Peptides against a protein of PDB entry 7UQJ. Designs and how they scored, part 203

Target 1, 160 residues: chain A of PDB entry 7UQJ
Amino acid sequence: PELYQNFNITPPRGVLFHGPPGTGKTLMARALAASCSSDERKITFFMRKGADILSKWVGEAERQLRLLFEEAKKHQPSIIFFDEIDGLAPVRSSKQEQIHASIVSTLLALMDGMDNRGQVIVIGATNRPDAVDPALRRPGRFDREFYFPLPDVKARFKIL

## One batch from the design tools (peptide; made by RFdiffusion4, then SolubleMPNN)

Design b2_p21_3_s1 (from b2_p21_3, 10 letters changed)
Fold by OpenDDE base, seed 3:
Structure b2_p21_3_s1 (fold): chain B 160 residues (1-160), chain C 160 residues (1-160), chain D 160 residues (1-160), chain A 21 residues (1-21)
Amino acid sequence: as target 1 above (160 residues)
Amino acid sequence: as target 1 above (160 residues)
Amino acid sequence: as target 1 above (160 residues)
Amino acid sequence: APPLDETPLTYTDEDLKIPTK
């Protein structure tokens, strides 16, 4: 939050954390949630996995996304963290188009429908940014991308 | 961005990441740098080790700090990450006072000399927050501290 | 393996990383892998998701687990990281017992079949340790558990 | 057999660069 206040950057509605697995994307999203919550103003952190939304909520994925965004809006300031967002919104391959198309379209609509004044940040994490539908990577959606490199082995040694 | 704008938190000039090794301080700093860089507005991430500034730049540590801050200002928005800042700015023990005092004084002056409008964030990481000179932990410097807890200490001790 | 060789700690066969989502379980597993790899002795890191083993390998999940453990043994020192291990080995609910029972039984047998001399560490990550089959949490399996607390909300607040 | 997700522990300094896209 403060980083962005300093930067006078219009806060992205969505941030794509991408990078090799175990680079701390999920940790960062939670760190972001934690770091923006004060004792007086706790951020609510909503975590979902892309694959879980597809598999656990077959036929209800759209409704569950809507409920998630409504709950996030109700509990603002909030972060919605989609872990493995490439599982939720894969690049539209011609072979699985219809089910993925509706879920992607719902997520797009929900992200587009966030008022720029909304205290809801959406963080998508993926190991495969190129597997995320390009429509999600447009301005007003996941318009900021953050590569999570592997920390240099030397830098990771200091994390241990 | 939104998270900070929503929290109306005056962005710290400096943030102290403290916690045991292995808690992701360096990773978090890198990932914050990543997470605040958009395609339109890349954050420049400057990483230095406190011990390296002392050991590699014997007699030039002050100049190297000045150059680092100038370069960070030139490439703003930027993050200066001091890993092992307790190595750069140890608590003034009487036995090493003079050399450390000048380096600490230079770092203090550089942090104080950052305009509140400057898009430069300084992140210090330490495993020993109590080993960081209290002068660095004052408002306008590392005035925000982040504990990186071990995942349950008993647990992490068993991973290590 | 190397971490444990270096620490003279009898390497656990399995370590359960548990804690709320995004506490850095995956990050820690990779950080451990990286920190235990020297230039001379690289650790091989095998990552699998519990849900992917179930969904992608319907009917071959046991074989894929065996292959994974064989490859990990072949490339020792190695870490097998199961992300979402609660998806691979959920607590036996009566409604899905047979398919899960065989996969769980295979994983149990593979973990039990690891010689204590093997330089293979299995790390399971879960957001729900209580959703992991208790049989996996016994000595000689995931016998070490690591809670990944949310970093103290107050502490993380100052990073963002 | 699916490729073992051998995540190389050796990331190049380039792999360690945060590609801010």
Scores: peptide ipSAE 0.000, ipTM 0.299, DockQ to the pose 0.045; fails the geometry check
Fold by OpenDDE base, seed 2:
Structure b2_p21_3_s1 (fold): chain B 160 residues (1-160), chain C 160 residues (1-160), chain D 160 residues (1-160), chain A 21 residues (1-21)
Amino acid sequence: as target 1 above (160 residues)
Amino acid sequence: as target 1 above (160 residues)
Amino acid sequence: as target 1 above (160 residues)
Amino acid sequence: APPLDETPLTYTDEDLKIPTK
C-alpha cells in the first residue's frame, strides 16, 4: 500500500516480477513489504511457491488459495508473494488438467474480487513470464510487470 | 563484519553501492546486515541519509559523524549505511562551501582511522558515483564499489 | 575463487546459504559471483535448482551433476549455485529412493574430488538446512554456512 | 507510452550466465 501511496498511484492488484533466477525478485518483494512497513503500520507478508500450491494441496489448492486471500485481507495491509508463479498458473493449453484450470480460475476470481481500495498487493515472481497464463497478465490482475535483469557482473565486483 | 569473518577475510573499510535509483542498494545493505546476523551474533545496523547529515545538523554534522562512528565501534560488529552519500560527500569543487569540505574531511579521517581489524563496515549508496568525492573512493575508504544496474528503467516502470 | 583469493583465504569447497525464503540467498550468490570477476578475470556462474536436477533428469541426474562440475572446472574461476539444494540432497532416510541416495553420493564425490586449489566454489541455498543431508555439511563440502534471517519485522526495526 | 524494452520473455541458461567480462 504505502509504496503506491507514496507514488500517488492506484495500487495494482498484482505485480509480476520476472527475470533470470537470482535477480532478487523475492528479495524485492520482501523489500517492498518492509519499505512499506513503519512502526505504526506493519505489512503482513505471505509467501507461497507456485509448485507447492499444486503439489502439497492435491484437491485442496483452491481452498488454500481462498484461505490465503482471506487471511491476507484479514491482516491487511498485506502482500501476497507467489514465488515461481508459472508453476501455479501455467499457460492454458488444451492438455491442461482440469485441476490446473480450476486453480488458475480461482486465482483469477480472487484477484478480480479484490477491490482496488484493498490493502492487499499480490506479487508474482517468475523466470518465464511467457509461461504465466496471459489471463493473469490482464488489467486488474498482474497488470504491472517488473523485469529483473541479471546484475551485470561488473556491477557487483566493487563490493567485494 | 560476519560476512567477512565467516569467509575469514579482512573486512573492507568501505563499500560503495552505486547505480540508478531504487536498484536495491539500500536493500542489499540491509540484506548484508541481516545475513551477517545470527542468533548468537547480531550486527548493529546504522542508517543515515547523506542529505540529512548536512541539513539536520547545520554546524554539528562533523560531531554527528564522529558520534556515529564511535557508536558503531561500541556496538561492533556493525554496519554504517549512508544512503545518498553523494549528498554528504559531493565532488570537491572550488565553489563548494567550506562546511561540505569539512564534513567530507571528517568522513575521510573517520574511515582512515578505522583499524582494518575493526568489525565496522561502511556502506555508501549513491545514484551518481561520479558525484562522490574521489578521495572517498581511494584504497582504505570506499575501495570496493558495487554497481546496481537499473533493472532496466522500463522494468521498474512496470512495477509502477 | 576471486572472493577468497582477493581475501587471501583458502576457498571453501562449498558454502551453504540457509534462511527463510526470499532472504536474498540467490541474490547473494550472484553477488559473490559478480564481486569476484574483474575486467581481466571473469567468474563463470552456473545455477541449478535442486528439484530440477531430480525431476528433469530422471536417470541422468548423476551424469548432469558430473557434466556441471566438469564444465565449471573447464570455465574456472567459476561458481556453482544450487538453489533449493534440500530438493537435490534431502536428508538420507531408510525410505529414500535409491536414485536420491545415488545423486547425493555423486554430489559428495564431486565435492570431495575438488582440489582445495580449484577455482570452483559451490554455493547451496536452502530454506531448511536441517533438510540437507548432514554428509554435505561436513568439512570439505558445505563446511561454511551463511544464515539469511528473515529481515524479521524486529530485525528491520533495528535497520530502520 | 515509452516503448517497452524487449524484456526477454524467456531466460535461457545462457541468459543466466553472468557475462564474464
Scores: peptide ipSAE 0.000, ipTM 0.223, DockQ to the pose 0.041; fails the geometry check
Fold by OpenDDE base, seed 1:
Structure b2_p21_3_s1 (fold): chain B 160 residues (1-160), chain C 160 residues (1-160), chain D 160 residues (1-160), chain A 21 residues (1-21)
Amino acid sequence: as target 1 above (160 residues)
Amino acid sequence: as target 1 above (160 residues)
Amino acid sequence: as target 1 above (160 residues)
Amino acid sequence: APPLDETPLTYTDEDLKIPTK
């Protein structure tokens, strides 16, 4: 929040972090959360794994998403971080279409329902940006994408 | 390699990275690998997920571990990074004891078989250090542990 | 600090973060500092811009560097973060050679004067690693470098 | 300046290798 406020930039509703595994997507999301927290303004960080939302709450994933967004709204300024978001909203594969479609629909509605003035930022992380439903990547949702490339080998020798 | 050479420290055979999810364990391991490659001396980085070794190679996990260590030895200097190592060598849970015991035994033997002069470093990462078999945490194995704490919001306020 | 102490590794005196602007160098430095702070052990973070040290303190930059390192030593464990360090220690450009040479000499002496047991880590960030004096990149100084690759330019414009 | 890496849609095993720079 403050990072974007300091720049007079309207915070994105959703930001997609993508790149190879272990490129620091989750670390950067935590880093953003804590960089935007001041002594006066603590940011609440909500972390969920996409696959865990599906597996733990068979038949309640939509309700859990709603509760998560309500909780995030209650604890503004806040960040919702979906790690492995491709596990939450996979591109429609045939056999699980109905369950995945409902969860995707719910997430779309929740992201669309965020006021542009709301101090809730959603960050999705994935190793497979092609496996994320394109509907989530439209304006007003995850309309911003950060590539996390592999760290360059030459440069890292020096720190250790 | 150079990290430890520059400090006149004998490189550990094994290093355990532990801490909450998204604290940069995998990023740091890739950092180290990248940091150990110079223009003259490229480090080979082998990445495996612990759970994937168990799931992909039911009945061949021991052989795959042996091949991985042989390949790492062939491509010295090298790093073997086990992400989610608690999935490869879980603390003995009763129902799957035999398969897990063989894999743990193989990993122990492979780590014990590394010459201290070998340019192969093993890094294990886990979110659950208590779920890693204590036999792996003994001297000559993962005898060094690195805690990756959550970026503390309170501590970040002093940095910002 | 704790990250390196947990390693039984002598902490690097200096770490160079390099890469294109807005790749998260400053954010990662802040994340590392926050991650090294526990409830029991708060890390003090000192942030300075390289160009600001030169511009604000014409004729006192050397004294300000000494004071900064003394303050960091007093508040151990601590991180000194030099953002835009190429502005502090540019590769010798002809017209300002004497002033820059004195500041570089002072920074070299301060980094060389850090005890290996000192809980002071220096992080330099630059967009131009080639513009940083090679003397700073030697062992016992910024003997360590992390490359922060460009996130896709289209995505970067949206988070910044 | 290091080259801008293109953002891949799908990461291959080759994309998981440490860059040889």
Scores: peptide ipSAE 0.000, ipTM 0.420, DockQ to the pose 0.045; fails the geometry check

Design b2_p21_3_s1 (from b2_p21_3, 10 letters changed)
Fold by OpenDDE base, seed 5:
Structure b2_p21_3_s1 (fold): chain B 160 residues (1-160), chain C 160 residues (1-160), chain D 160 residues (1-160), chain A 21 residues (1-21)
Amino acid sequence: as target 1 above (160 residues)
Amino acid sequence: as target 1 above (160 residues)
Amino acid sequence: as target 1 above (160 residues)
Amino acid sequence: APPLDETPLTYTDEDLKIPTK
């Protein structure tokens, strides 16, 4: 929201957080959501795990994604955080079950259908950016990527 | 490791990190591993996801747990981090598959078999502490619990 | 307290966590507090926000700080966590209101008055270590500083 | 010890929402 508006940059519709597990991707997403929330301008934070969308919503995952984006739009300004988005949108392979392809296609359409003026930001977090469908990493989707390195060994020593 | 030795407290063999998703449980575990590592004393950080142990190692999960604890002991001082430990060790129910009960029993035995002087700490992270088998939450296992709250709304503003 | 005694280092009275917002400073403080707590030795965790002390306790902030340190001493071993300590202890400037100078002076005196054997640790968290009064960053006060990097400074530059 | 704030037994989807109210 204002974070991106304050940069005078077209707010990315989607931001990909990538890096090793436990580098604080999810924490950062929450912290960003938190930080962008003022008393006057509360940001609604939606969180879904990619694997949970596939496993818990078998046969309804597409509908649940639509509802999530609708709810996020209704509660704008909002952040949709997909944790483990590689679980939701694995790289398209000939071995992909049609179900996964449908879910990915729905997510693509939802991201493309976001009004550029909408105060909805999508954050995807992954440990494996190369396991995410390249179609999601195109402009207008997850067009910005942030690497979350392991806390450097030196940053480690100070914390003790 | 020394962090707990340094409190003259019996170093918990296991520490349970619990709190909402994306409250930085995994980041904290890494940061602790990081912080406890010096140039002279590198802490080895092992990470496994509970669900990954069940899904990827069907029929070998017990062996993989044993190997993990052996490797952690070999590379001491070490931290074993179980992300989503509720996936590995769900509360014992009459409906639990024998496989899950076996894995939990193995983890219990491995935690009980840790030398109290061993430089191996086990960190379990969960979003659902009550979904973890109560046997794991007993003294000598995950005997310390840490709540990771959501970043408070007011902590939010200074993050932006 | 014992954490620092067991490092054979003079226990810092104060530890400064600094780094960009959302790097898990508050989370780390809570996790450290909780990690240091055993069933036999519960660490009491006190949390205050620097800005809250100034804004909510106008004219009583000094007394509230004294009470906080007294309560922390009473409930030792304890951690006092000041979130956003730069709000409490801004760099002394000729333009600082006398009120802020008084609060800072009280905090300095309280930190200096901590018995080196006292099981009270003060953790200050800030996004702006250079906005903290240098007097607080002296030995016997916040004499240890821990940088919480963003997951890569470069990752931040890509967010920009 | 101050009561550990009752850690919610289960984090509901509502608990995962940053409260906008």
Scores: peptide ipSAE 0.000, ipTM 0.419, DockQ to the pose 0.065; fails the geometry check

Design b2_p21_3_s2 (from b2_p21_3, 10 letters changed)
Fold by OpenDDE base, seed 1:
Structure b2_p21_3_s2 (fold): chain B 160 residues (1-160), chain C 160 residues (1-160), chain D 160 residues (1-160), chain A 21 residues (1-21)
Amino acid sequence: as target 1 above (160 residues)
Amino acid sequence: as target 1 above (160 residues)
Amino acid sequence: as target 1 above (160 residues)
Amino acid sequence: PPPLDTTPLTYTDEDLKIPTY
């Protein structure tokens, strides 16, 4: 949060955390959620797994997304964290295309509909950035991407 | 790991990382793997998702576990990290019991069969420690448990 | 970074990551640095160990700190990460007080001298927050503290 | 419909309380 403020960088509505499994994407998102809550300003953190939204809520996923964004807006300042977002919005490659396309379109509309003044940040985490629908990676959506590299062996010895 | 060596603490054969999603369990496991690998001693890190072993290898899961432990022994010093281990070894609660029971029994036997002298550490990560078969949480198996608390709210945003 | 901007939270000049060894403090700092670098805005990440600044540069440590802050300012947006900052700025407890006091005073002056508009964030990591000079933990310096909880203390001691 | 797991993971300051040593 702090770096962007110092830089007068308009906070992106959406941030994509990508990188190999276990690089700390989810930990970082929680870290982020944790730390913006001061004593006076608690941040509400909404976490969803992409696959859970599809699997638990077949046919209701769009409504669940809408409600999630409404609830996040109600509880602003807030973070919506989509873990495994590639599970929610896979690249349109196979004939199960219609259901996924509807969810992706809903997520796109929700991200586009967030006023720039909204105290709602959306963080998507994926191990496969190329498996996320490119439409989500456009400006005004997940237009900021954060690569979580493998902790280099050399880098870790300097840390521990 | 280095701390254990420095303290002459016999490294546990099995370590359970438990705690809420996105507390950095997988990151910590990678962390430990990268940290223990000096320039002279590279640690081989094997990562598997519990659910992937069940879903990808229906009927072959036992063999895949055996091969994983053999490969880890071959590439020692090594870490076997089971992410979402509750997906591999759920508590015996429903009639899919036979397949899960066989996989759990195989994992138990593999953990019991690791000689104390093996430079193979098994790390299981779960969001639901109570969903892991208690037999895996016994001495000589995942007999060391690590709660990953939620990182403090106050403590993560002041940075990001 | 992004949430702070949305909240008009003045980004701290300094952020203290504290918590037991291997909690991922430095991994988090690197992930933050990698995260804040978009394709258009690369963040320069400066990493220094506190003990290295003292041990390698006896009598030159102040100059090295000044050069580090100048270089970070030159390469802004930037992050200065002090790993083991307690090694750089120990609490004034023993007669080696004069040399450490000079380095601490220099670091204080450098942090105080960073204009709030500077695109330089200082992250200090320590395993011993109480071993960091309280003067560094004051407003306008490391006024933001982030504990990295152990994955439960009982837990970590069994793995590490 | 299954209840919206609208449970914000409200990290309360308590859930997020790092014990200040």
Scores: peptide ipSAE 0.009, ipTM 0.383, DockQ to the pose 0.067; fails the geometry check
Fold by OpenDDE base, seed 5:
Structure b2_p21_3_s2 (fold): chain B 160 residues (1-160), chain C 160 residues (1-160), chain D 160 residues (1-160), chain A 21 residues (1-21)
Amino acid sequence: as target 1 above (160 residues)
Amino acid sequence: as target 1 above (160 residues)
Amino acid sequence: as target 1 above (160 residues)
Amino acid sequence: PPPLDTTPLTYTDEDLKIPTY
């Protein structure tokens, strides 16, 4: 946020971290949150698992998303990290329960409703970016994507 | 494996990575696998989620664990990474379904049956180390534990 | 670097990994470098020990630092990893030999001189973050810090 | 429903204390 502000760059509303499981998506998100906080400007880090929002909050997942975004706005600058976001926002299929479609629609609306001036960043992490609803991957939502490759054995760390 | 061999250190049979969610436990496990792999000695990385072993393999979870350990031994040097191992091996309670108790017993037996000379490392990751059966945290099993703290907020990862 | 560029995020100039010895700081730095390298975009990883820069390059340490940063810039995207950075950049004391003060000043200038658009990340690792010159821990330098806690003493991941 | 853990992971200055190792 502050870096984007300091550079007159419109902060991304949403950032998608994608890559194989255990490539450091969640660590990077926490690292981001940690690093963006100073003694004067503490960044508040909110973390949710996509599947946990569905399973723990059966029937209230939409309300919990709304509360999460309000709390993130109240504690700005803040980062909302959705781990396993493909569990929360699966690709729209004819087999999607109405509940999943409603949660996706709520998340879309919440991301669209974020003021571009807001000090709230949303980070989604997934091992399956193609399993995330393409509507979330549009401009003004998760419009930025980071690939976290496997530490390739071919990644020649020229440790000079 | 080679690391421990080069230092005449008995390789840990099991290592427990514990700490808050998204502290990089899974990344570290993959990083370990990658860093221990050379062009000559590729380390095979096996990953399973504890809850997935229970949910996807209802009635066959024990067999799947046995197969996983055999496959890891076949492809040694290897790392078996159990993400969310507290889902596989919850603390022994009167509420444990007999199925969970049997899976835990199988995992205990598999870890005990690993030769100290084997080039197989088992890494368990959990957000709740106290939710892991204490029997798994004994010498010869997950006898090594790494705490993954939250990145400190003074840790200015200005990825802002 | 690429992560940050893909997000139009100014990459951190510097990240401090701190924590007890054997907590995986060096491993994490290598993992990060590996995970950020793809087949198309190989990240070059430069590793130096702080004490080795002083001891191996008596009278040329400043020149070697300059060359390291130039080489990292030439091979961008790149990571410069200083292991045991407290050996290179000890806290300013009246007992600091002019040589140490000059090396610290050179490192400060090199980190300050990195373009915000540069694809070079500097990672320092230390077991004694309080032994690192506070001038290095300021914004635009090692403004990021990660805490690596002790594994329980039995859990020596000698990630050698 | 379990309470929203709205606990901002406000890392405290104590969580921020660089342990002297």
Scores: peptide ipSAE 0.007, ipTM 0.380, DockQ to the pose 0.068; fails the geometry check
Fold by OpenDDE base, seed 2:
Structure b2_p21_3_s2 (fold): chain B 160 residues (1-160), chain C 160 residues (1-160), chain D 160 residues (1-160), chain A 21 residues (1-21)
Amino acid sequence: as target 1 above (160 residues)
Amino acid sequence: as target 1 above (160 residues)
Amino acid sequence: as target 1 above (160 residues)
Amino acid sequence: PPPLDTTPLTYTDEDLKIPTY
């Protein structure tokens, strides 16, 4: 958030971190939250796991998402990090279409309803960007994508 | 890796990475796997998620763990990384005690059966080290623990 | 750290973490420090910013470096992390050559003077590995280098 | 060195609130 302000860059509404598991997606989101904050401007970091929103809050997932976005808006500047966002918004599988469709529609509406002047950034992390609903990957949502490569074999080979 | 040689520290059979989610546990494990390999010595990196071993391989989890350790031993030097190891070896909750007890006992036996001269390192990552069975945290198993702090404000101010 | 002992890898005196800003170099250094500490063996983590050593300690930078290495040696096992080490040891620019040359020479001497059996590891982090004096990148100094890849260049430009 | 803060042995959802930096 402050990175974007410090760099005079308009923050994306949503940023998709994708890459193999353990490439530092969640770490980067935390490091970004950490790097963007100054002593004068504290950035609130919210973290949720996509699968947890579905499993723990059966029937309340929409409400929990709304509360999360409201809390993030209340504590601006803020970052909402969804780990395993493919768990929250999978590409439509036939058997749970209604509940998933409602959660996806709610997330879409929350992302679309973010005032472009709001200091809320949404970061989604996934190991499977193709398993994320394409509707979330459109402009105004997760319109920025970030590939986390495997630490290069060479970068790899010098730490050990 | 080289840090411990400089410190003349006998390498653990198992290393527990613990800390808040998204503190880079998995990234560190990959970076460690990465860093220990050289052009002459490729380290094979195996990654499994604790919950996946339980959910995908109901009744075969023991066999899958044995195969994983055999494959890691065949491809020495190697690292086995268990992400969310608390999912594989939770502190005993009353209702699924038998299946969990068998998987924990198998993992214990596999870690105890590692030749101290074997070039296989086991890294467990957890957000809840207290939720990991204390038997796994004993000497000869996950006997070294690694705290991944939240990126401190001071660490933050020094990255910027 | 213990990974290197398991793999019979001679530990570097110095490790260069390089990569774009915000790639988790400092976080990795802290995680390494935390990781190498056990309840029985606490690793002392020293952190300095390269530019701070030059700016805050005009005329005392050499003494501060010596004191840092002495303190690190006194509190073995220890890690010295230099963030923005390119600020401390820039590739020679014409106008400040003497002061920079003396600081670089002092750092070189301190790294060369580390007993290979000493339990002090030096980690340098930079966004510009080519801006680090090549003398620091030689064997026995920062002889191991770690690339922290960008989450995709488009990714970086969208986070920053 | 700041003492390595007492490693929370269990990270709660509250501990996941990175203090508003």
Scores: peptide ipSAE 0.018, ipTM 0.368, DockQ to the pose 0.048; fails the geometry check

Design b2_p21_3_s2 (from b2_p21_3, 10 letters changed)
Fold by OpenDDE base, seed 4:
Structure b2_p21_3_s2 (fold): chain B 160 residues (1-160), chain C 160 residues (1-160), chain D 160 residues (1-160), chain A 21 residues (1-21)
Amino acid sequence: as target 1 above (160 residues)
Amino acid sequence: as target 1 above (160 residues)
Amino acid sequence: as target 1 above (160 residues)
Amino acid sequence: PPPLDTTPLTYTDEDLKIPTY
């Protein structure tokens, strides 16, 4: 929040962390939540898994997303981290289109409806950014993208 | 490498990475895989998600585990990383006992059947170590456990 | 543990984690420390910041390094993590050459003087590996290097 | 059964390339 204000950069409503599995996307999101937390300003970190929102909340996934965004707004400053967001908002494939379309449309509406005055950041993590619905990757949503490369093979060598 | 040679530690066949979600368990497993690879000795890294083995391979999960261990042995030195291993081998609850018991028994047998001459390490990652079947946490299986704490607030400030 | 014994890899006394800020270097070091601790064998993790060793211990930095290595040896198995090691061992710039040269020479001597029997690993993290004195990057010191790539700079810009 | 995706999670050197900004 403060860093963005100081740079006159309109802070992203949404940040897409993408890269190979186990590149530290989730870890970075937690580290960010944590780095922005001070003794005076604790950032509330909400974590959801995209596939879990689909599977655990069959028929209520839209409502659970709404509740998540309301809770995040209530506990602002807050970070909503969607792990495996490609599981929540896959590129529209024909046979499951209606259920996925409703969930994606709800997430889009929730991201669009986040007033710029809210200290709520949405972080989506995916191993496949191209598997995320392009509508989520537009300005005002996940308009910022983070590629988490693997630690380089030479980089790998020196831990063990 | 040296630390383990100097310790005369009979190295674990299996290592359990446990800790809160997004503490870098998967990143560490990848970093370990990468850090054991050299230009001369590339470690093959196999990653599977526990829930995916259960869900994608209904009735073939045991065979897919066997194939995974065979491929890991064929491509030795290798690391098998089970992300969300609690999803693959949950603590035996009465009602789903038979399918889970067969998969767990297969994983147990595969870990026990890893000849000590095999350069195959199994890493299990879980957010809930107590949700992993205690049979997997015994000596000769996941006999080493690693707690991934949340990056402490003091640790957070040093990454940025 | 096993993998290293089988590889006859002389493991590094020192590991350099390098990469841009926020790439998880410190987090990886902590996860490694956690990842070598068992219930029977707790690894002691010492964390120091390179700039803090220079600034807090003006005229005693050499002694504090010696004490750190002695404490690490006393509490072995142990990890010494130097965050911002480029702040401790900058490439020699003319005006501060003597003090930095003494501290660097002390760190070199301490790393060289780690008897291979000691269960002490030194991890240095830097955002600028080329700002680390090349003498530290030689075999027997930080002879292994880990590049923590950024998430893409498109990715960097979205966290801050 | 679909083949075990035995694709080693060897990201190519391209997957490891930091885009040099």
Scores: peptide ipSAE 0.006, ipTM 0.360, DockQ to the pose 0.071; fails the geometry check

